# Designs tried in a protein design run: peptides against a protein of PDB entry 4PN1. Part 161

Target 1, 261 residues: chain A of PDB entry 4PN1
Amino acid sequence: KIEMNFLNKPIVPDTTKVISNFLTHYLITEPVEHVEIEAKLGTLIDLETQNRFEFPVMNETILNPEFNLRTRFESDMTASEHKYLNEFLNQAFRDSQKPGRLPFAYKHTKQVDLFYETEDNSRDKIRVSKNQSDNQVLACVKKRRVADLFLYCPNDAFDIRISISDELPVSMPSGNQQPSLTRLKDRVGYVHQEIKIDLTKTTQNDPVYDTTERHELEVEFGNIADLRDRAQKAKDGMEAPLFRRVQLFMDNVRILRREHS

## One batch from the design tools (peptide; made by RFdiffusion4, then SolubleMPNN)

Design b1_p24_2_s1 (from b1_p24_2, 11 letters changed)
Fold by OpenDDE base, seed 3:
Structure b1_p24_2_s1 (fold): chain B 261 residues (1-261), chain A 24 residues (1-24)
Amino acid sequence: as target 1 above (261 residues)
Amino acid sequence: SLEEEILEQLFKDFEEGKPPVLVK
């Protein structure tokens, strides 16, 4: 007979604990009402060198937000990288349809986002999302970024930003208002065990940025109610359900960040 | 520096999917 270790009990990685605590804070302690929790693949850039951030670590490392490392996060990737990930996920989708597996769900969405100024001219804009095909309104929200957690991944193609956002539903802008910006989004979504993986191509005419097309990959918790329940249990002393869900989420992220063309 | 602050804000806005905001 073999055992896991000298205690014959499972051990939770420290990374899982740190992320779980981060999520619990914004789910339970200081709860965000309309919370969105996602991880984006990208690159930590050192502002001094304008190259990928170099840190004296050899593996996946959560950066301490208490320190200003003079970095920026760029979630944009090349078209080639994005295409490769799309093909990779398509294959994963196909494989998951086999008997004995849990299948992916797939959805392709094309939408246009219209951004409007608020009455108080606040920093946050109102986003109206519509289907490109029939111009039907999908959502009208004011999104607020609440918190970020950055993972430096020196051995992988991408670094990771985990973000907590508040997507506040708001009323439609008045008919006499004109959008300050329009953005086209082509999104391919894959869902497996309530973890949502989105590949998004965004096109816009921007006078400030030197690019008009973005390529992003996002991993999102698809069942916030369940996650909140797990977080509450964790606060009450039962941490295992939350740890398991966070581990699943992070394993999916880890698979994706290793892939590159 | 001012340049660093501007760059940080621009890319933050970009990453958040927000329209760009001019910083004076």
Scores: peptide ipSAE 0.000, ipTM 0.224, DockQ to the pose 0.033
Fold by OpenDDE base, seed 4:
Structure b1_p24_2_s1 (fold): chain B 261 residues (1-261), chain A 24 residues (1-24)
Amino acid sequence: as target 1 above (261 residues)
Amino acid sequence: SLEEEILEQLFKDFEEGKPPVLVK
């Protein structure tokens, strides 16, 4: 016989614990009602150098949010990188359809986001998302960023931002109100084991932006109710289900950030 | 700098799916 270690038990990586605790806080301790939890691939940019942030670490590292590192996160990649990831995920999709595998689900959505001012002229705008094909309303929300957790990944092409957001459903704007901004999204979505992976090409005709097109990859927890249940169990002393789910999520993220062109 | 902060906020707004807002 061989054993895993001197306790003959699986060990939970510290990264998993830290992320699990982070999620538990916003799922259970100070619960966000309409929570969205996603990871985006991107780059931590040092505001002083305008280059990728450099930190004296050799592997994936969760940055302490208590420290202001004077960075911004750019959730963007090149068209080439985005295309490569799309091809990679297409192949993963095909492979998952084989017998003995859990299959991906696939969805291609072209949508338009319409942004509206609020009555109180608050910073949080109303976003109405519509399907371009039939003008069906997909969502009408105010999105608030609650918290971020940044992972510096020196060995990979991308850094990671894990975000906790509150997507508050709101009523549709009045018919006489015009959108202040429109954004087109071409989204290819993959779902595997209730984890959503979205490749999104965003086009926006706004002179404020340097580019009119952006390429994003997002990984999202697709079953928040289940995740909340797991987090509650963790608070009650049973941490394994939460750790397993977080590990799965992070492994998917790790796979994706290692792929590049 | 103020310019850096504005730029950072623009990117943040984009990431949040919000329209860009310029700080006056």
Scores: peptide ipSAE 0.000, ipTM 0.218, DockQ to the pose 0.032
Fold by OpenDDE base, seed 1:
Structure b1_p24_2_s1 (fold): chain B 261 residues (1-261), chain A 24 residues (1-24)
Amino acid sequence: as target 1 above (261 residues)
Amino acid sequence: SLEEEILEQLFKDFEEGKPPVLVK
């Protein structure tokens, strides 16, 4: 017989606690009303070298936002890496359809994002999302990036950015207003236990330069109401439900960031 | 939730000395 530890009780990793506290702050303490919480795979870039950031740690490490490390986060990956992850997720989807497993849901969408300047000339533009096929409006929002938490992952192909965003629903811009930017998105979405995994190809046309394409992988909490409830319970002294949900989320992220072509 | 039950079972399995499910 083996026991977990000398108490024979589950122990919560410090990483889980730190992330849980971060989420609780923007869910409960200073609540974001229309919150989106996602993790993106990418690379922490050293601004001096323009190469991947190097930090004297040997494993997954949450970077302290109080320190200026002179880094930027690149959420792009190669087409080859993106394709590999797509095949990996397709296999995971197939395996999950077997008896005794919880199945993935799958959806493929193509949309156009139109960005408009606001009346107050804010940096936060209005985004109108439409289906590419029939031009039906999917959403009209003003998205604000609230906070980021960066994880340096020296043993994996990718680093991680966890982002808190506020997606405020707003009225459509006037018919006379022209978009300042247009982006095409080809998105393949997988959902498992209300965790969303999206592979997105983004195409942006520049009037001066050639068309640019990005390849992104995002992991998102699909049930914010449940997460907020768990966070509230945590504030009330019952932390276990929140920790379990965050651990599930992070384990999915960890699986994905370890995969590479 | 079902998620919580699954995770609790994993902990129970560990306590019982069952081999873990490993992911590369």
Scores: peptide ipSAE 0.005, ipTM 0.343, DockQ to the pose 0.022
Fold by OpenDDE base, seed 2:
Structure b1_p24_2_s1 (fold): chain B 261 residues (1-261), chain A 24 residues (1-24)
Amino acid sequence: as target 1 above (261 residues)
Amino acid sequence: SLEEEILEQLFKDFEEGKPPVLVK
């Protein structure tokens, strides 16, 4: 008989614990009511060199937010990288349709996001999202970035930012108010076991600056209610369900950040 | 619980070299 260790009990990776605790804080301890939790693939940039951050570690490492490492996170990739990931996910989708597998769901969405200044001139803007095809309003929210957790991944093509956001539904801006910013989003979404994987091409037009295009891949917890329930159980002493869900999430992230052309 | 059992199985599979997903 083979045992997993000298206690013959599962050992949860420290990464899983750290992330779980981070999530638990904003799910339970200081709960964000309309929480969005996502991981974005990108690059930690060293502000001094303007190159990818280099740290004396050899594997996936959660950066301590209490330390200023003088970095910024660029949640962008090249068009070729984005295309490769799209093809990769398309293949994964096809493979998941086979007998014995849990299938992906797939959705392609094109929307326009209009950003409006708030009356109180707060930092947070109101975002009105509309379907590009018929201009139907999809959502009107005030999104606030609450917290970030950065993972430096020296062995992979991308670093990771896990973000906690608050997406508060709000009333539509006044009819006479003009948007301060407009973004077009072309999003391909994949869902597997309630984990959402989105490839998004964002186009932003500026009257002064040239049109900018961004390519993003984000992984999101698709069932926040379930995650919150798991986090509550963890606070109550039963951590396994939360650890399992976080492990699933991170494994998907790990798969994606390793893929490159 | 079922969740605990699933977690345990995943860890066992990993230790036995049975990855849940084939990745390059």
Scores: peptide ipSAE 0.007, ipTM 0.338, DockQ to the pose 0.025

Design b1_p24_2_s2 (from b1_p24_2, 11 letters changed)
Fold by OpenDDE base, seed 5:
Structure b1_p24_2_s2 (fold): chain B 261 residues (1-261), chain A 24 residues (1-24)
Amino acid sequence: as target 1 above (261 residues)
Amino acid sequence: SLEEEILKILEENFKKGIPPVKVK
């Protein structure tokens, strides 16, 4: 008989605990009402060198948010990398349709996001999302970034930003307001076990830099209610359900950040 | 094409009662 360890009990990776605690804080302790929790693939950039920051660590490391490391996170990748990930996910999708597997769901959406300034000139903008095909309003929200947790991944193609946002539903801007910014989004979405994986190509017109294209990959918790329930249970002393869900989320992220052309 | 393959799979899943998940 083989045992898991000398206690013959499951052990939770420290990364899972740290992330779980981070999420629990904004799910339960200081709850964000309309919380969005996502991980984006990107690069931690050293503000001094404008290159990827080199931390003196050899594996996946959560950066302490209490320290100003003079870094920024660039949630972008090359078109080639994005295409590779798309192909990778397409294959994963196909494989998941086989007998004995849990299937991915797939959706391709094209939308336009219109950003409006608020009357109080707050930093947060109102985002109106519309379907590109019929101009139907999909959402009108004021998104506020609440917190970030950064993972430096020296052995992988990408670093990770886990972000907590508040997507507050708001009324449509007044008819006399013009959008300050418009973005076209071409999004390919994959869902597996209520974890959403989105590949997004964003096109934006800039008066200075002309039309720019951004390529992003994000992983999102698709069932916030379940996650909140798990977090509450964790606060009540039953941590295993939360740890399992966070582990699943992070394993998906880990798979993706390792893939590149 | 890849799109055709995906659509075929989705159609098969639909027939099996596996609904697509709304994604953004």
Scores: peptide ipSAE 0.026, ipTM 0.547, DockQ to the pose 0.014
Fold by OpenDDE base, seed 3:
Structure b1_p24_2_s2 (fold): chain B 261 residues (1-261), chain A 24 residues (1-24)
Amino acid sequence: as target 1 above (261 residues)
Amino acid sequence: SLEEEILKILEENFKKGIPPVKVK
């Protein structure tokens, strides 16, 4: 007979606990009303060397936000890497359609984002998103970044930023206002077990920079209500449901950050 | 295209009576 360990019970990885606590804070303790929770693949850059951050650890490590490590996070990848991930996810989609599997859902969206300055001259801009084909308004929001949690991943192609954001629905800008920035977004979205995986190509013109194209991959919790319920249960002493959901999320992230051309 | 291939799979599933999962 085989047992898991000398207690014959599951053990929760410390990474799962730390992330779960981070999420619980912004879901329950100081709740963000219109919360978005996503992980982006990218690179931690050392501000001194301008190269990828190096830290004396040998595996996935959550960085303590209390310490300034003089880093920035670049949520971008090469076109080649982005294409590879797209092909990888397409294959995963195909495989999931087979009998006995839970299928992926797929959606391709093309939108234009118009950014407007706020009347109070706040740093937060109003984003109006429109369908690129028919110019229909999809959303009008003011997005506020609430918190970040960084994972340094020395064994993988990418580091990870987990972000808590508040997407506040707001009224449309006045007709006399001109957008300060226009961005085209081409997004392919994959959903599996309510975890959203988005590959996004963003094109924008900047007055200071030439036309810039960005390639991003993000993983998002697709069911915030369920996640909030799980977080509440965790606060009440039942942590297992939250841990399971966070583990699922992180395993998907871990799969993706290991894949590269 | 790869996208077209994905769409074909979805269509085939529909024909087989496998409903698509809603993308939120």
Scores: peptide ipSAE 0.025, ipTM 0.531, DockQ to the pose 0.013
Fold by OpenDDE base, seed 4:
Structure b1_p24_2_s2 (fold): chain B 261 residues (1-261), chain A 24 residues (1-24)
Amino acid sequence: as target 1 above (261 residues)
Amino acid sequence: SLEEEILKILEENFKKGIPPVKVK
């Protein structure tokens, strides 16, 4: 007979605890009302070298936000990497339809995002999202980035940024206003156990960016109400449900960041 | 094609009451 440890009880990895505490803060302690929680695959770039950041660690490591590491995060990948991940997820989708599995859901969406300046000259722009096929308004929001948590992953193809954002619904801009930026999005979405995985091709004519087309992969908590409930239970002393959900989320992220063409 | 295969699976899922992905 073999036991899992000398207590013969499950133990929660420290990474799960740290991320859970981070999420709990913005779900419960200082709650964000219209919260979006997502992880993006990308690369931590050292501003001094303009190469991938190097840190003296040998595995997945949450970087301490109290330290200025002089980095930027590039939430982009090559077209070939993006295509590979698409094929990988398509295969995972097919396999999940087999008996005994929980199935993926799938959706393909094409939208246009129009960005408008606010009347108060706020740094936060108003984003109007429309469906490309019928020009119907999907959303009108003012998005604020609240917090980031970075994971350096030296053994994987990508580093990770976990972001907390507030997407505040706002009124449509006046008809007299012109958009400052137009962005086309082609998004393929996969959902498994209320975790959303989106592959997005973004096209924009912006002189600030070196590329006209960006390729992104994001993983999002699809059920914020459930997550908030789990976080509240954790604050009340029952942590297991939150840890399980965070572990599921992170395992999906870990699978994806290891894949490359 | 791969797309045709996926669409077929989606149709089957619809019959089973599995909803499509909600994308923002």
Scores: peptide ipSAE 0.026, ipTM 0.643, DockQ to the pose 0.014
Fold by OpenDDE base, seed 1:
Structure b1_p24_2_s2 (fold): chain B 261 residues (1-261), chain A 24 residues (1-24)
Amino acid sequence: as target 1 above (261 residues)
Amino acid sequence: SLEEEILKILEENFKKGIPPVKVK
């Protein structure tokens, strides 16, 4: 017989603790009111070389936000990679419908996002989201990026950005205002255990570069109220519920970032 | 309980060992 360690008790991975603390800060300590928490698949790019960032580590590593590593994050992938992930998730969806499993939910949405300048000329624009088919308003928000946590993943196809955003509901822009930017979004969404996985094709018209298309995959916490409750319990000394939820989220992210065509 | 669930997951991960990683 073997034991898992000299205490013969499970130990929480350091990555789980670091991410949990990061989330707890913006859920409880300095709470963001209308918080969105998502992870995007992409690539950390070295600004000097314009290639994927190279760091002297051999596994998944949370980068210290206190250091300027002269990097940017590109939340994009090829059409073939995006298609592969779509097929992968479709299979996962089918398998989850079997007896004894928890099923995925599936949603396909097409929307247009209109961005407007604010009266105070703030950096954060007003985003009006409409249903692409009938122009019904879905949301009108002012989104602020609050914080990012980057994971360098040298063994996987993608690196990860975990983002904390504040989506403040605001009134509709004046009818006299013209949008500064418009984007079409074709989104295929999967939900499993209140974790949302979205594949999004974004089309943007540029007068100089014509029409460009981006392919993104994002993983989002679908139940913020529950997550906030778990974070509060963690602050009160009961960390297990939060660790479990973060572990679930990150395992889903890890599955996805390892898949490639 | 949620405590039991997380402990079970951690124990199972230990039993599984280190899985192979997909690399480029």
Scores: peptide ipSAE 0.000, ipTM 0.203, DockQ to the pose 0.028

Design b1_p24_2_s3 (from b1_p24_2, 12 letters changed)
Fold by OpenDDE base, seed 5:
Structure b1_p24_2_s3 (fold): chain B 261 residues (1-261), chain A 24 residues (1-24)
Amino acid sequence: as target 1 above (261 residues)
Amino acid sequence: SLEDKILEELFENFKKGIPPKLVE
């Protein structure tokens, strides 16, 4: 007979607890109404060296947001890395269609994002997303970044930023307004167990950026209502459901950040 | 696919400062 430990009870990784608490705060304690929770693959850059940040740890580590580490996060990867991940996810999709597996859903979207200044000249812009094929408005939102949690991953190709955002649905800009910025996006989306994995190739003509094309991978909680329910249960003393969902999310993130060409 | 080719062309044009038809 084998037991999982000397108590024969499940043990939750500390990372899961920390992230769960972070999410609970913005789901329940100070709730964000239209919350988006995503993890992006990228690189923590040391502002002093302009190289990847080096921290004296040997494994996945959540950085304390209360400390100014003088870093920036670059949510980008090379075209080759992006292509590799696409191929990897395509294979995962195919494998998931086999008997006995839970299948992926797949969606490919070609869209344009139009950014508009607000009438009150607020820092947040209105983003109108349209499907290029049929000009259908996919979304019109005012997105505000609420909080970030960074994971330094020294053994993997990518570091991780978990972001809490508020995506407030807003009315379409007036017809006489011109967009201040336009982005083209090629997005392939994979959904497995209500976790969304998006590969996005973005093209932008902005003199502020040295690169015209960006390659991003993001992992998002696809069922916020369920997550909020789990978070509420956690606040009420039942943490297991939240831990399980966060663990699933993080395992998917971990798989992806380990893959590279 | 044809769609992919169209998309790539769109991106290439955009990179060259040619706005997409949707924006025109």
Scores: peptide ipSAE 0.000, ipTM 0.312, DockQ to the pose 0.013
Fold by OpenDDE base, seed 2:
Structure b1_p24_2_s3 (fold): chain B 261 residues (1-261), chain A 24 residues (1-24)
Amino acid sequence: as target 1 above (261 residues)
Amino acid sequence: SLEDKILEELFENFKKGIPPKLVE
């Protein structure tokens, strides 16, 4: 008989625990009401060199936010990388349709985001999202970034930012108000076991600057209610369900960040 | 546990050092 260790009990990786506790804080301890939890693929940039930072570690590492490491996170990739990931996910989608597998769901969305200043001229902006095809309003929110957790991944093509955001539904801006910024989003969404994987191409026109295009890949928890329930159970002493969900999430992230053209 | 204390302190300090901001 073979045992997994000298206790013959499963061991939870520290990464899973740290992320789980991070999520639990903003799900339960100081709960964000309209929480969005996502991981974006990108690059930790050294502010001094403007290149990818080189940390003295050899594997996936959660950075301690208490330390100013003089880095920024760029949630962008090249068009070729984005195309490769799209092809990769398309293949994964096809493979998942085979007997014995859990299938992906797929959705292609094109939307326009209009940003409006608030009447009090606060820093917070209102985002109105509309479907490009019929101009139907999809959402009207104020999105606030609450917290970030950064993972340096020296062996992979991308580093990771896990973000906690609050998407507060708000009323539509007044009819006479003009948007201060407009963004076009072309998004391909894949869903597997309630984990959402989105490839997004964003085009932004600036009156002063040339048109900018961004290519992003994000992995999101698609069932926040379930995640919150798991987090509550963890606070109550049953951590396994939360750890399992976080592990699933991170495994998907790990698969994706290893892929490159 | 020691781990819990470390994490709690980490998150408290994190919240103080990195304020919420609008995400566009």
Scores: peptide ipSAE 0.000, ipTM 0.193, DockQ to the pose 0.133
Fold by OpenDDE base, seed 3:
Structure b1_p24_2_s3 (fold): chain B 261 residues (1-261), chain A 24 residues (1-24)
Amino acid sequence: as target 1 above (261 residues)
Amino acid sequence: SLEDKILEELFENFKKGIPPKLVE
């Protein structure tokens, strides 16, 4: 007979605890009503060197938000990297359809986002999303970024930003208003065990630059109600369900950030 | 100790967003 360790009990990684506490704060302690929780793959850039951030650590490290490290996060990747990840996920999708596995779900969406200024001239814009094919309204929201948690990953192709956002449903802008920005989105979504993985190509016209194309990969918690329930249980002293869900989420993120062309 | 001073410098540089330099 073999055992896990000398106590024969599971051990929770410190990374899981830190992230779980971060999520619990914005799910339960200071709850965001229409919360979106996602991790984006990207690069931490040192503002002084304009190169990837560098620090003397040898593994995945959560950066302390209390310190200004003079960095920016770039969520864009190359077209080649994005294509590679798409092919990788397509293969994962196919493999998951085999007997004995839990299958991926797949959805391809093409939409246009129209951004409008608010009446109070607030910093947050109203986003109207429409289906490209029939111009039907999919959503009308005002998105507010609430908090970020950054993971520096020196051994992997990408660093990670975990973001808490509030997506407030709002009424449609008046018919006389013109959008300040239009954006085309081509999104391929993969869902496995209620974890959503999105590959998004975004095209928009820039007044200063020519047409810009961005390539993003994001991982999102697909069942917020369940996550909130788990977070509440954690606050009540039962942490295991939350830890398991966060571990699943992070393992998926870790798989993806290691892949590169 | 010398080691303590080195670690302190690295940590302070981290707070400022200054990466360590390789010794030539």
Scores: peptide ipSAE 0.000, ipTM 0.179, DockQ to the pose 0.043
Fold by OpenDDE base, seed 4:
Structure b1_p24_2_s3 (fold): chain B 261 residues (1-261), chain A 24 residues (1-24)
Amino acid sequence: as target 1 above (261 residues)
Amino acid sequence: SLEDKILEELFENFKKGIPPKLVE
């Protein structure tokens, strides 16, 4: 007979605790009303070198937001990497349909995002999302980035940005307004245990720079109400449910960031 | 929840010396 450790109890990784506390702040302490919580795969770029940021650590490390590291996060990958991840997730989807497994759900969405300036000339633009096929409005929101938590991952192809955003539903822009920017989005969505994984190909036509494409992978908490409930329980002294949910989320992220072509 | 059950099973299996299956 063997045991997990000298207490024979599961131990919570420090990463899980840090992320859980971060989420609890914006779920409970200073609650964001229309909160979106997602992780994006990308690269931390050192503004001084314009190369990937280098820090003297050997594994996944949460960067302290109190320090300005003079970095930017590029939420992009190559078409090859994106294709590989798509194939990987397709296989995971197929495998999950087998007896005894929890199945993925799958959704393919093609949409057009139209960005409009706000009447108050705020930095936040209004985004109108429409289906490409029937031009039906999917959403009209003003998205505000509230906070970011960066994970430097020296052993993997990608670094991670966990973002807290406020997606405020707003009224449609007036019919006389023209969009300042339009983007085509081809999104393949996978859902497993209420964790959403989206592969998105974005095409943008720029009159100056021609057509540009971006390839993104996002992992999102699909049940915010449940997560908020877990965070409240954590504030009340029962942390285990929140830790378990964050652990699940991060394990999915870790699986994905290790895959590359 | 299903999530909790899965995680509990993983921990119980670990205690029994049963490693988790690799993601395929």
Scores: peptide ipSAE 0.000, ipTM 0.241, DockQ to the pose 0.022

